# Ledger of designs, part 59: peptides against a protein of PDB entry 2C5K

Target 1, 91 residues: chain A of PDB entry 2C5K
Amino acid sequence: EDPFQQVVKDTKEQLNRINNYITRHNTAGDDDQEEEIQDILKDVEETIVDLDRSIIVMKRDENEDVSGREAQVKNIKQQLDALKLRFDRRI

## One batch from the design tools (peptide; made by RFdiffusion4, then SolubleMPNN)

Design b2_p21_2_s4 (from b2_p21_2, 12 letters changed)
Fold by OpenDDE base, seed 2:
Structure b2_p21_2_s4 (fold): chain B 91 residues (1-91), chain A 21 residues (1-21)
Amino acid sequence: as target 1 above (91 residues)
Amino acid sequence: EEEEKKKLEEERKEKEKKYLE
């Protein structure tokens, strides 16, 4: 497994864990865990930036087919956006 | 519940270690 696929997998697993947390904690709290979730979401955003940059490099410098990788990153972005909405809409 | 919280915290710590290396 290449490093790109491993990062994609890890990122999706993180988002799934947060999604499960939100499901169990459907009310916004004022605890350290809420801040932890915010930090992880930020880390995922940064990871997505790195994935996008890696795709640009692979396309430009390595002339690799990146269509599959672009689709994977798009899927992660959609998952992140959906999760942010769930997180922010909690009362 | 506690297991999930622990998994999230451990994953953050693992990332932090990676950036400090």
Scores: peptide ipSAE 0.034, ipTM 0.583, DockQ to the pose 0.018; fails the geometry check
Fold by OpenDDE base, seed 3:
Structure b2_p21_2_s4 (fold): chain B 91 residues (1-91), chain A 21 residues (1-21)
Amino acid sequence: as target 1 above (91 residues)
Amino acid sequence: EEEEKKKLEEERKEKEKKYLE
């Protein structure tokens, strides 16, 4: 199995879980779960940086077509940005 | 050390599933 695709899959699943949580908890709280969500969002950001670096290495060192992987990372970034906006706009 | 880190990460993910799903 391609480890890049596994990381992409895991990241999308994490974002979906957080999205479902925000839907059920539409008001901001100050509990352990809110802190956990913030930590997960930060971990996703770091994961995206690692995915981008992986693509740079593949393009430079392996000279592979990375267009499909770039599109996948772009999609994850858009999902993360939308989720952050939902999270931050809660009252 | 790496095996312990992996175990801790798996435990974190199981907690995440329990509370956020």
Scores: peptide ipSAE 0.024, ipTM 0.483, DockQ to the pose 0.021
Fold by OpenDDE base, seed 4:
Structure b2_p21_2_s4 (fold): chain B 91 residues (1-91), chain A 21 residues (1-21)
Amino acid sequence: as target 1 above (91 residues)
Amino acid sequence: EEEEKKKLEEERKEKEKKYLE
């Protein structure tokens, strides 16, 4: 399997888990789990940076068509942004 | 709910372990 696709899949699964948590916990609490969610969101951001870097390398060094991979990363970024908004707006 | 929380915690721990290796 393509390692890039595995990372994309894992990242989407992480975001889905966070989304389910936020859905069940619609109020911000003074809970250690809230800090954990923030840490995971940060880890997802770093993963997206690494995915973008891999695309840059493929375009530059291998002259490979990366349009499909760029679309996948764009989708993950949109999911992350939506989750951050949901997480931060909780009262 | 508790199972999902546990999955998030385990995933964080696996990432932390990977960075320490």
Scores: peptide ipSAE 0.032, ipTM 0.581, DockQ to the pose 0.017
Fold by OpenDDE base, seed 5:
Structure b2_p21_2_s4 (fold): chain B 91 residues (1-91), chain A 21 residues (1-21)
Amino acid sequence: as target 1 above (91 residues)
Amino acid sequence: EEEEKKKLEEERKEKEKKYLE
């Protein structure tokens, strides 16, 4: 399997789990759990940076068509941004 | 709720193990 695709898959699944958590916890209140979610969101941000860097390397060093991978990373970024907004809007 | 929390924690641990390999 392609390790890039595995990372993308795992990241999307992680974001989906966070989305479900936020849906069930529409109010902030459990500081320990809220901090854990924040840590996971930061881990996802770092993962996205690494994915972007890998795409740059593939374009530069291998002249590979990366359009599909760029679209996948863009989708993850959009999902992350939407979750951050939902997370921050909670009372 | 507890099941979702457990899955998130397990996934974090699996990622950590994968980076240590």
Scores: peptide ipSAE 0.036, ipTM 0.593, DockQ to the pose 0.019; fails the geometry check

Design b2_p21_3_s1 (from b2_p21_3, 11 letters changed)
Fold by OpenDDE base, seed 3:
Structure b2_p21_3_s1 (fold): chain B 91 residues (1-91), chain A 21 residues (1-21)
Amino acid sequence: as target 1 above (91 residues)
Amino acid sequence: SSYEQRVKELREATEQKEKEL
């Protein structure tokens, strides 16, 4: 497993952690782990930058196919955006 | 953490790839 796929896997695990937290804590500001979840959200956001950069560099090589990687990052971005929205809308 | 290490490895791989192009 290459570094890209491993990071994708780890990122998806982090997103799953966030999802589970939101499901069990739909009220904001009353849990000690909320700050940790906020940090994870930020970490995932920054990790996506690194994933995108890796794709951009790989696209400079005409012999490389990045379509699969682009789809994976797109999926992660969609999941992150949805989780951010759910997290921020908690009352 | 393991996550941080893997992100670092991704950056290093990206940097190495860029140097090879």
Scores: peptide ipSAE 0.696, ipTM 0.945, DockQ to the pose 0.909
Fold by OpenDDE base, seed 1:
Structure b2_p21_3_s1 (fold): chain B 91 residues (1-91), chain A 21 residues (1-21)
Amino acid sequence: as target 1 above (91 residues)
Amino acid sequence: SSYEQRVKELREATEQKEKEL
């Protein structure tokens, strides 16, 4: 098993969970799960640090191609930033 | 959680790779 790809998969599932929550709760502070969603957002941020470190280490090996992994992490970061903005803009 | 476990496995794999280089 490739732990990088598994983490990417799990992270995307967490992002989907956040997205679904935001679409159903456009008013801030109206649900008991809001704190949980905030925690998930922070967890994803920390996970991205681990993903980036993995790529940095792999880049030290000339036999490894990390371009695909870099693209995956970039996509995750973009999704996270968009979700953070949507979450914070709720009235 | 399973998520936390996966992240731990990634970190350990990274550490192992770093030692091999």
Scores: peptide ipSAE 0.697, ipTM 0.945, DockQ to the pose 0.878
Fold by OpenDDE base, seed 5:
Structure b2_p21_3_s1 (fold): chain B 91 residues (1-91), chain A 21 residues (1-21)
Amino acid sequence: as target 1 above (91 residues)
Amino acid sequence: SSYEQRVKELREATEQKEKEL
């Protein structure tokens, strides 16, 4: 079992949920789920910290190649930043 | 949640790996 890849998969699913919500709710404050979406955004931010720490520890092992994992986390961060911007732009 | 559980498992795996280095 690979806990890193499982967390990446779960995080991607959460980001997809946020994306779908923003697409369907482009007006702020008109839906009861908005608070839940805000909580998910914060949860993803905290999860990224755990993903980064995992990579930092693995980089201490000369036999491990973390370049692929670093790219995955970078992609997640980019998606999160884009979603946060879109979420905040809603009026 | 299952998500929270998997994050916990990642953290534990990271801590275990750190001990082995």
Scores: peptide ipSAE 0.697, ipTM 0.945, DockQ to the pose 0.870
Fold by OpenDDE base, seed 4:
Structure b2_p21_3_s1 (fold): chain B 91 residues (1-91), chain A 21 residues (1-21)
Amino acid sequence: as target 1 above (91 residues)
Amino acid sequence: SSYEQRVKELREATEQKEKEL
């Protein structure tokens, strides 16, 4: 099993959960789960740090190709940024 | 959680890889 790919999969699942929540709750502060969603957003941010670190370390090995992993993390960051913007702009 | 455990496993794998370089 590849720990990197498993974390990517789990992170995308968390992002999907956040997306679904925002879709159902376009008003801030009207649901008890909002704090949990905020915590998940922070957890994903911290997980991205771990993903980036793994890529940085792998790039030191000339026998490893990390281009695919870099693209995956870039996609996750883009999704996170979009979700953060949508979440924070709720009234 | 399982998520936290897998993040931990990634971190450990990264640390191990770094030691081998």
Scores: peptide ipSAE 0.697, ipTM 0.945, DockQ to the pose 0.882

Design b2_p21_3_s2 (from b2_p21_3, 9 letters changed)
Fold by OpenDDE base, seed 3:
Structure b2_p21_3_s2 (fold): chain B 91 residues (1-91), chain A 21 residues (1-21)
Amino acid sequence: as target 1 above (91 residues)
Amino acid sequence: SSYEKNVQALREETEKKEKEL
């Protein structure tokens, strides 16, 4: 498995962890893992930057098709945005 | 961690590709 796909997989696993946490902790600041989850959110954001950079560079090569990778990153961004919204809306 | 290693591998791949273009 190439690094891009592995990172996508890892990122999706982190997003899943965040999702599960939000489901179990719908009240903000009432858990010792709150800060860790916040850190994971930031890590995912930074990882997306790396994924995007990879795609941008590949798009400079006319022989490379990045449509599949773009779709994967788009999906990750959508999941992240939804989770961030849910996380921030917790009372 | 495995995550960190994978991200680093991605960065290295990206840099390598960029140099080849």
Scores: peptide ipSAE 0.708, ipTM 0.947, DockQ to the pose 0.909
Fold by OpenDDE base, seed 4:
Structure b2_p21_3_s2 (fold): chain B 91 residues (1-91), chain A 21 residues (1-21)
Amino acid sequence: as target 1 above (91 residues)
Amino acid sequence: SSYEKNVQALREETEKKEKEL
């Protein structure tokens, strides 16, 4: 079992949940779950910090290849940024 | 939650790795 890959999977599931919420609730403040979604966004941001830290530490080991993990985190960051923009632009 | 447990496992793995370096 790889904790990194499990966290990546969990994070992507949370991003998917946020995406679905935005699609169904394109008006700010019209749903009681909005605060929960905001919390999830922050949780994902903090989780990304943990993912990045793991990569930084692994990069210190010359025997470890982190390129694949870096690409995964980059993708997650791109998804998060897009979702944050969509969420914040809701009127 | 499983999410929290997985994040904690990642942190512990990271800490362990850092100590080995």
Scores: peptide ipSAE 0.708, ipTM 0.946, DockQ to the pose 0.883
Fold by OpenDDE base, seed 1:
Structure b2_p21_3_s2 (fold): chain B 91 residues (1-91), chain A 21 residues (1-21)
Amino acid sequence: as target 1 above (91 residues)
Amino acid sequence: SSYEKNVQALREETEKKEKEL
């Protein structure tokens, strides 16, 4: 498996962990894992930057089709945004 | 971590490709 696909897989696993945490915790700051989840959110954001950069570079090669990779990153961004909203809405 | 290693591999691949284009 190429690095891009592996990173996508890893990122989606982190998103799942965040989702599971949010579903179990309705209040902010009531758990020792709160800080760790916040760190994961930031890590995913930075990883998306790396994924986007790889796509930008690939687009310079006319022989490469990046549409599939763009769709994957778009999906990750949508998931992250949704999770961030849910995380921030906790009282 | 494996996650960090995979991200690093992606960065290295990207850098290599960029130099070739």
Scores: peptide ipSAE 0.708, ipTM 0.947, DockQ to the pose 0.933
Fold by OpenDDE base, seed 5:
Formats: structure tokens, C-alpha cells, sequence
Structure b2_p21_3_s2 (fold): chain B 91 residues (1-91), chain A 21 residues (1-21)
């Protein structure tokens, strides 16, 4: 497996962890793991920058098709945005 | 972590590709 796909997989696993945490913790500030979840959110944001950069560089090569990778990153961004909204709306 | 190593591998791959273009 190439590094890009492995990073996508890792990122999705982190998003799933965040999703599970939100599902079990609907009240903000009442759990010792909340700070760790916030850190994971930031890590995912930074990882997306690395994913986007790899796509940008690959697009400079006429022999490379990045459409599939672009769709994967778009999906990750959508999931992240939804999770951030849910996380921030907790009382 | 494996996550950090994978991200680093991605960065290195990207840098290598950028140098080849």
C-alpha cells in the first residue's frame, strides 16, 4: 500500500474515534479525553494539508490520475467538518 | 507512532516527486 492510501486509512480511523467519542460524550468538559480528541482534530487538519500537497504535486505529472485521491480527501474534509460541528455544539 | 511515520512517508514521497518534475 502506498503512503497516500495508508495516511487516508489512518485519518479515517482517527475520524471514527472522534465520532465514537462524540456519540458517548454529549456534554462538553466532563471527560479527561476531551483534550486528546481536540488534539486529534487538529492533527487531522494538518494531515489534510499534507494530503492536498501530495495531490497538487502529482497533478503536475501528466501521467498521473489524481481524481480518485481528490475524492478521498474531499470525503475526509466533509467528515471532519461535520464532526467539528457536532463536537462544538455539545453543551 | 505508525500514523506519524505514514505521514512522514507521504511527505517524503511528495518531495521526491516534486524533485523529479
Amino acid sequence: as target 1 above (91 residues)
Amino acid sequence: SSYEKNVQALREETEKKEKEL
Scores: peptide ipSAE 0.708, ipTM 0.946, DockQ to the pose 0.911

Design b2_p21_3_s3 (from b2_p21_3, 12 letters changed)
Fold by OpenDDE base, seed 1:
Structure b2_p21_3_s3 (fold): chain B 91 residues (1-91), chain A 21 residues (1-21)
Amino acid sequence: as target 1 above (91 residues)
Amino acid sequence: SEYEKKVKELREETEKKEKEL
């Protein structure tokens, strides 16, 4: 599997971990893993930058079709934004 | 971690592609 698809897959797994954590911990600061989850959120955000850079470079090659990759990154961004909102709204 | 390694591989691939263009 190519690096891009592997990163997408791994990022999706990280997002799922965050989602599961939020479901189990709807109160902020009630668990020792709170800081770790915050770090994962930040890591995913930074990973998206690398995914976008990859797409931007590929778009310079007229022989490459990046539509599928753009859709994947868009989906990841939407999931991240939703999770960040849910995480921050915890009481 | 394996995650960090894969992100690094992606970055390296991107840099390689950029040099070819």
Scores: peptide ipSAE 0.618, ipTM 0.928, DockQ to the pose 0.906
Fold by OpenDDE base, seed 4:
Structure b2_p21_3_s3 (fold): chain B 91 residues (1-91), chain A 21 residues (1-21)
Amino acid sequence: as target 1 above (91 residues)
Amino acid sequence: SEYEKKVKELREETEKKEKEL
């Protein structure tokens, strides 16, 4: 599979893990996984930078269509932002 | 991790593509 699509898939799985964690732990710092989840959030944030960079470079090639990839990254960013908001609002 | 490996592969592909352009 294309590395871009594999990364998108893996990133969505990470986001799903975060979502499930927030659902189970609506209180901040209540278990040993808190730090790991924080690390995953940062990892996803950095991965998005790599995804965006990939698209930027591809856009320099007139033979490549990046519209679909841009939509995928946009969706991931929206999911991340929503999860970050929920995670940070926990008391 | 496998996740890190895939991200690395993506980055390497990007760098390769950029050098070709």
Scores: peptide ipSAE 0.619, ipTM 0.928, DockQ to the pose 0.896
Fold by OpenDDE base, seed 5:
Structure b2_p21_3_s3 (fold): chain B 91 residues (1-91), chain A 21 residues (1-21)
Amino acid sequence: as target 1 above (91 residues)
Amino acid sequence: SEYEKKVKELREETEKKEKEL
């Protein structure tokens, strides 16, 4: 498996972890793992920069089709934004 | 972590590809 797909897979796994955490912890500041979850959110955000950079470089090669990869990154961004909103709305 | 290692690999592959173009 190429690095891009591996990173996408790992990133989605991290997003799932965050989703599960939010579902079980709807009150802010009541769990020792909250800081770790915040760190994971930031890590995913930074990873998206690397994923986008990879796509930008690939688009310079006329033999490469990046449409599938762009869709994957778009999906990850949407999931991240939704999770951020849910996480921040916790009382 | 393994996650960090994979991100590093992605970055390295990106840089390698960029040099080839």
Scores: peptide ipSAE 0.618, ipTM 0.928, DockQ to the pose 0.909
Fold by OpenDDE base, seed 3:
Formats: C-alpha cells, structure tokens, sequence
Structure b2_p21_3_s3 (fold): chain B 91 residues (1-91), chain A 21 residues (1-21)
C-alpha cells in the first residue's frame, strides 16, 4: 500500500479512537487520557498538512488524478472538525 | 510509532515527487 493511503487509513483509525473516547468521556477533565487525546488531535491536524502538501505537489503533474485523494482528505478534515467541536463542548 | 513512520514516508515521497517535477 502506498504511503498516502496508509496515512489516510491510520489517521481514520486515530479519529475513531477519539470518537470512542468522547462517547465514553462526555465530561471534560475526568480522565487521565484526556491529554493524550488532545495530543492525538494535534497529530492528526499536522498530518493533514502533510496530506495536503502531497496533493498540491501531485497537482503539478498533469498525468496524476488527485480527485480521489482530495475527497479522502476532505472527509478526514470534516471528521476532525466535528470531533474537535464535540471535544471542546464537553462540560 | 508506525503512524509516525508512515507520515515520514509520505513526506519523503512528496519531496521526491516535487524534485522530479
């Protein structure tokens, strides 16, 4: 599997972990893992920068079709934004 | 971690591609 698809897969797994954590811990500051989850959120955010850069570079090659990859990154961004909102809304 | 390794591989491939264009 190519690095892009592997990173997408791994990133989605991290997002799923965050989702499960939020579901189990809907109150802020009630678990020792909260800081770790915050770190994962930041890691995903930084990974998206690398994914976007990859797409931008590939767009410079007229022989490459990046539409599928753009859709994948868009989906990841939407998931991340939703999780950030849910995480920050916890009381 | 494996995650960090894959992100690094992606970055390296991106840099390689950029040099080839």
Amino acid sequence: as target 1 above (91 residues)
Amino acid sequence: SEYEKKVKELREETEKKEKEL
Scores: peptide ipSAE 0.618, ipTM 0.928, DockQ to the pose 0.905

Design b2_p21_3_s4 (from b2_p21_3, 9 letters changed)
Fold by OpenDDE base, seed 4:
Structure b2_p21_3_s4 (fold): chain B 91 residues (1-91), chain A 21 residues (1-21)
Amino acid sequence: as target 1 above (91 residues)
Amino acid sequence: SSYEENVEKLRKATEEKEKEL
């Protein structure tokens, strides 16, 4: 069992949920779930901190290769930033 | 939630790894 990969999977599922919500709700404040989506966005941001922390610690071990994990987190950050921009630009 | 549980598992794993270093 790899907690890092499980969290990555969970996070990507949350990002997918946000993406689907934005697609169906391109007007701000028109749905009761908007606050929940905002909370999920913040949860993902905090989860990324935990993912980064795990990588930072692993990088202290010369026997560990974290390049793959760094790429995964980079991808998640890019997705989050794009979703945040789309969410905030809704009128 | 399972999400929160998995995040906690990651945090604990990180803490244990850090203790080994």
Scores: peptide ipSAE 0.722, ipTM 0.949, DockQ to the pose 0.878
Fold by OpenDDE base, seed 2:
Structure b2_p21_3_s4 (fold): chain B 91 residues (1-91), chain A 21 residues (1-21)
Amino acid sequence: as target 1 above (91 residues)
Amino acid sequence: SSYEENVEKLRKATEEKEKEL
């Protein structure tokens, strides 16, 4: 498995962890893990930058089709945005 | 972590790909 796909897999696992946390903790600020979840959110944001950079470089190669990878990253971004909204809207 | 290691591998792979272009 190439590094891109491995990172996508890792990122999706982190998003899943965040989703599960939000499901279990719909009240903000009353759990010791909340800060860790916030850190994971930031880590995912930074990882997306690396994923995008990878795609940008690959697009410079006329022999490469990055449409599939772009779709994967788009999906990750959408999931992240949804989770961030849910996380921040907790009361 | 393995996550951080994989991200680093991606970054390095990207750098190597860029050098080949």
Scores: peptide ipSAE 0.721, ipTM 0.949, DockQ to the pose 0.904
Fold by OpenDDE base, seed 5:
Structure b2_p21_3_s4 (fold): chain B 91 residues (1-91), chain A 21 residues (1-21)
Amino acid sequence: as target 1 above (91 residues)
Amino acid sequence: SSYEENVEKLRKATEEKEKEL
């Protein structure tokens, strides 16, 4: 499989894990896994940088269409931003 | 992890593509 699509899949799975954690833990600082979830959030942010870099490089090739990939990364960024907001607003 | 491995594969694929351009 295309490494880009595999990473997109992996990233979405990580975001789903974070979503499930927030649902189960609506109080901040009361669980030993919270630090791990914070690390996953940062890992996803760094992965998005790698995804964007791959798109930027492919855009240099006029024979490559990256519109679909850009839409996928946009969706991931939107999910991440929403989860970060929910995570940070926990009391 | 498999996640980290896949990210590395993407990074390397990007580097190889950049060399070809």
Scores: peptide ipSAE 0.721, ipTM 0.949, DockQ to the pose 0.902
Fold by OpenDDE base, seed 1:
Structure b2_p21_3_s4 (fold): chain B 91 residues (1-91), chain A 21 residues (1-21)
Amino acid sequence: as target 1 above (91 residues)
Amino acid sequence: SSYEENVEKLRKATEEKEKEL
């Protein structure tokens, strides 16, 4: 079991949930789930900190290649940023 | 939640790895 990969998987599932919510709700504040979605956005943001920390520590081991993990986290950050913009632009 | 549990596992794994380096 690889905790890093499991967290990546979990995070991507949360991002998908956010995406689905945004596509269904074009108006801010018109749904009871909006607060929950905001919480998920913050949770993902904090999770990225933990993912980055794990990579930083692994980089100290010369026997480990973290390039693949860095790419995964980069992708998650890009998805999160895009979703945050879409979420905030709702009127 | 399972998500929170997995994040905690990651954090602990990171801490243990750091101790070994």
Scores: peptide ipSAE 0.721, ipTM 0.949, DockQ to the pose 0.881

Design b2_p21_4_s1 (from b2_p21_4, 8 letters changed)
Fold by OpenDDE base, seed 1:
Structure b2_p21_4_s1 (fold): chain B 91 residues (1-91), chain A 21 residues (1-21)
Amino acid sequence: as target 1 above (91 residues)
Amino acid sequence: SFDISSLKENLKKLREYTEKL
């Protein structure tokens, strides 16, 4: 498995873990864990930027079909956006 | 339960993998 696919897999797993946390913690707390989750979500956003950059480089330098990878990144972005909404809307 | 420490470690690994791209 190439690094791109590994990053995609790990990113989705991280988002799933946070989603499970939100399910167990439906009320927003003011503890360190809540702040750490926010930091993790920010790190995921930065990871997605890196994935996009890698696709741009691959398309430019390797002249390969990157449509499959673009679809994967789009899916991760959608998952992140949905998760952020759940996290922010908690009472 | 949710292990925040393990999650942070996985993020670190993720960043390392990203740098390999």
Scores: peptide ipSAE 0.063, ipTM 0.631, DockQ to the pose 0.223
Fold by OpenDDE base, seed 3:
Structure b2_p21_4_s1 (fold): chain B 91 residues (1-91), chain A 21 residues (1-21)
Amino acid sequence: as target 1 above (91 residues)
Amino acid sequence: SFDISSLKENLKKLREYTEKL
C-alpha cells in the first residue's frame, strides 16, 4: 500500500471514529473533548489539502492519471463535510 | 469511551505519512 492510500485509509478511519463519538454524544458538550474534536477535524482538513497538493503535482509535473485519487479525495471531503454538519448542528 | 489521545496519535502518524508523499 502506497503512502497516499495509507493516508486516505487512516483519514477515513479517523472520521469514522469521530462520527461514532457524535452518535454516542448527540448533544453538544461544553468540555475539552469537544474542543479537541474540533482540532482533530481541522487537522483532517489540512491532511486533505496535502492530498490535493500531491494530486496536483502528479497530474501536472508527472503527467499521471489521477482520476482514481481525485475520486478518493472527493469522497473524503464529502465525509468530512457531512461530519462537520452533524457536529455543528448538535443541540 | 472515546480515546482522544489515541486519535491524536493516529493523526500525528497520518501527518508523518503525508510528509512522505
Scores: peptide ipSAE 0.083, ipTM 0.653, DockQ to the pose 0.229; fails the geometry check
Fold by OpenDDE base, seed 2:
Structure b2_p21_4_s1 (fold): chain B 91 residues (1-91), chain A 21 residues (1-21)
Amino acid sequence: as target 1 above (91 residues)
Amino acid sequence: SFDISSLKENLKKLREYTEKL
C-alpha cells in the first residue's frame, strides 16, 4: 500500500475547499471557521514536509524515480502559497 | 464545515509507510 497519492489528493481537496470558502467570504471574518482554516493551512504545511520526507526516503532507499511525486508536491506548495496570500490579504 | 479527519489519518499512514521503507 502506498498512501502518498491519497495524501496528495486529500491535501488538494482541503486547499480547494479553502479556496472556495475564500471566494464566498472575500472579507475576513472573526469566527470559528476562520480559525479552523488557519489550523488547516498549518496542517497542510506539515503535510508537505511529510510528503517531502517520503520522497527523500523513496529516492534514497528504494532508488525510485520520484520526479512525478516531486512535481505533485511542488504544485501543492504553489497552491498553498497562493491560498495563504488570498486568505491573509482579505479585509 | 471542514473535515480534516481523513487527511490526518492518511498522514499517519504515510508516516508509517515511510518509516517501514
Scores: peptide ipSAE 0.068, ipTM 0.645, DockQ to the pose 0.775
Fold by OpenDDE base, seed 4:
Structure b2_p21_4_s1 (fold): chain B 91 residues (1-91), chain A 21 residues (1-21)
Amino acid sequence: as target 1 above (91 residues)
Amino acid sequence: SFDISSLKENLKKLREYTEKL
């Protein structure tokens, strides 16, 4: 399998898992799980940076059509932003 | 179910995958 697609798939899966947690825990807690989720969200942000960098390399060095991959990363960014909003707005 | 340990492990795998890109 294409490692790019594997990363995309796994990233979306992680975001879905966190989203499900927020649904079940719609009130902000003061436990280790809340902090761990914050760390995971930061790790996902860095993963997206890596995905973007890989697209730049493929476009520049390999002269590959990256339109599909750019759309996938855009979708992940939107999912992350929506999730961060849900997470941060909890009281 | 939500498993923090498995989630962290998957993120580690993500980093390993992105390093190979």
Scores: peptide ipSAE 0.081, ipTM 0.654, DockQ to the pose 0.228; fails the geometry check

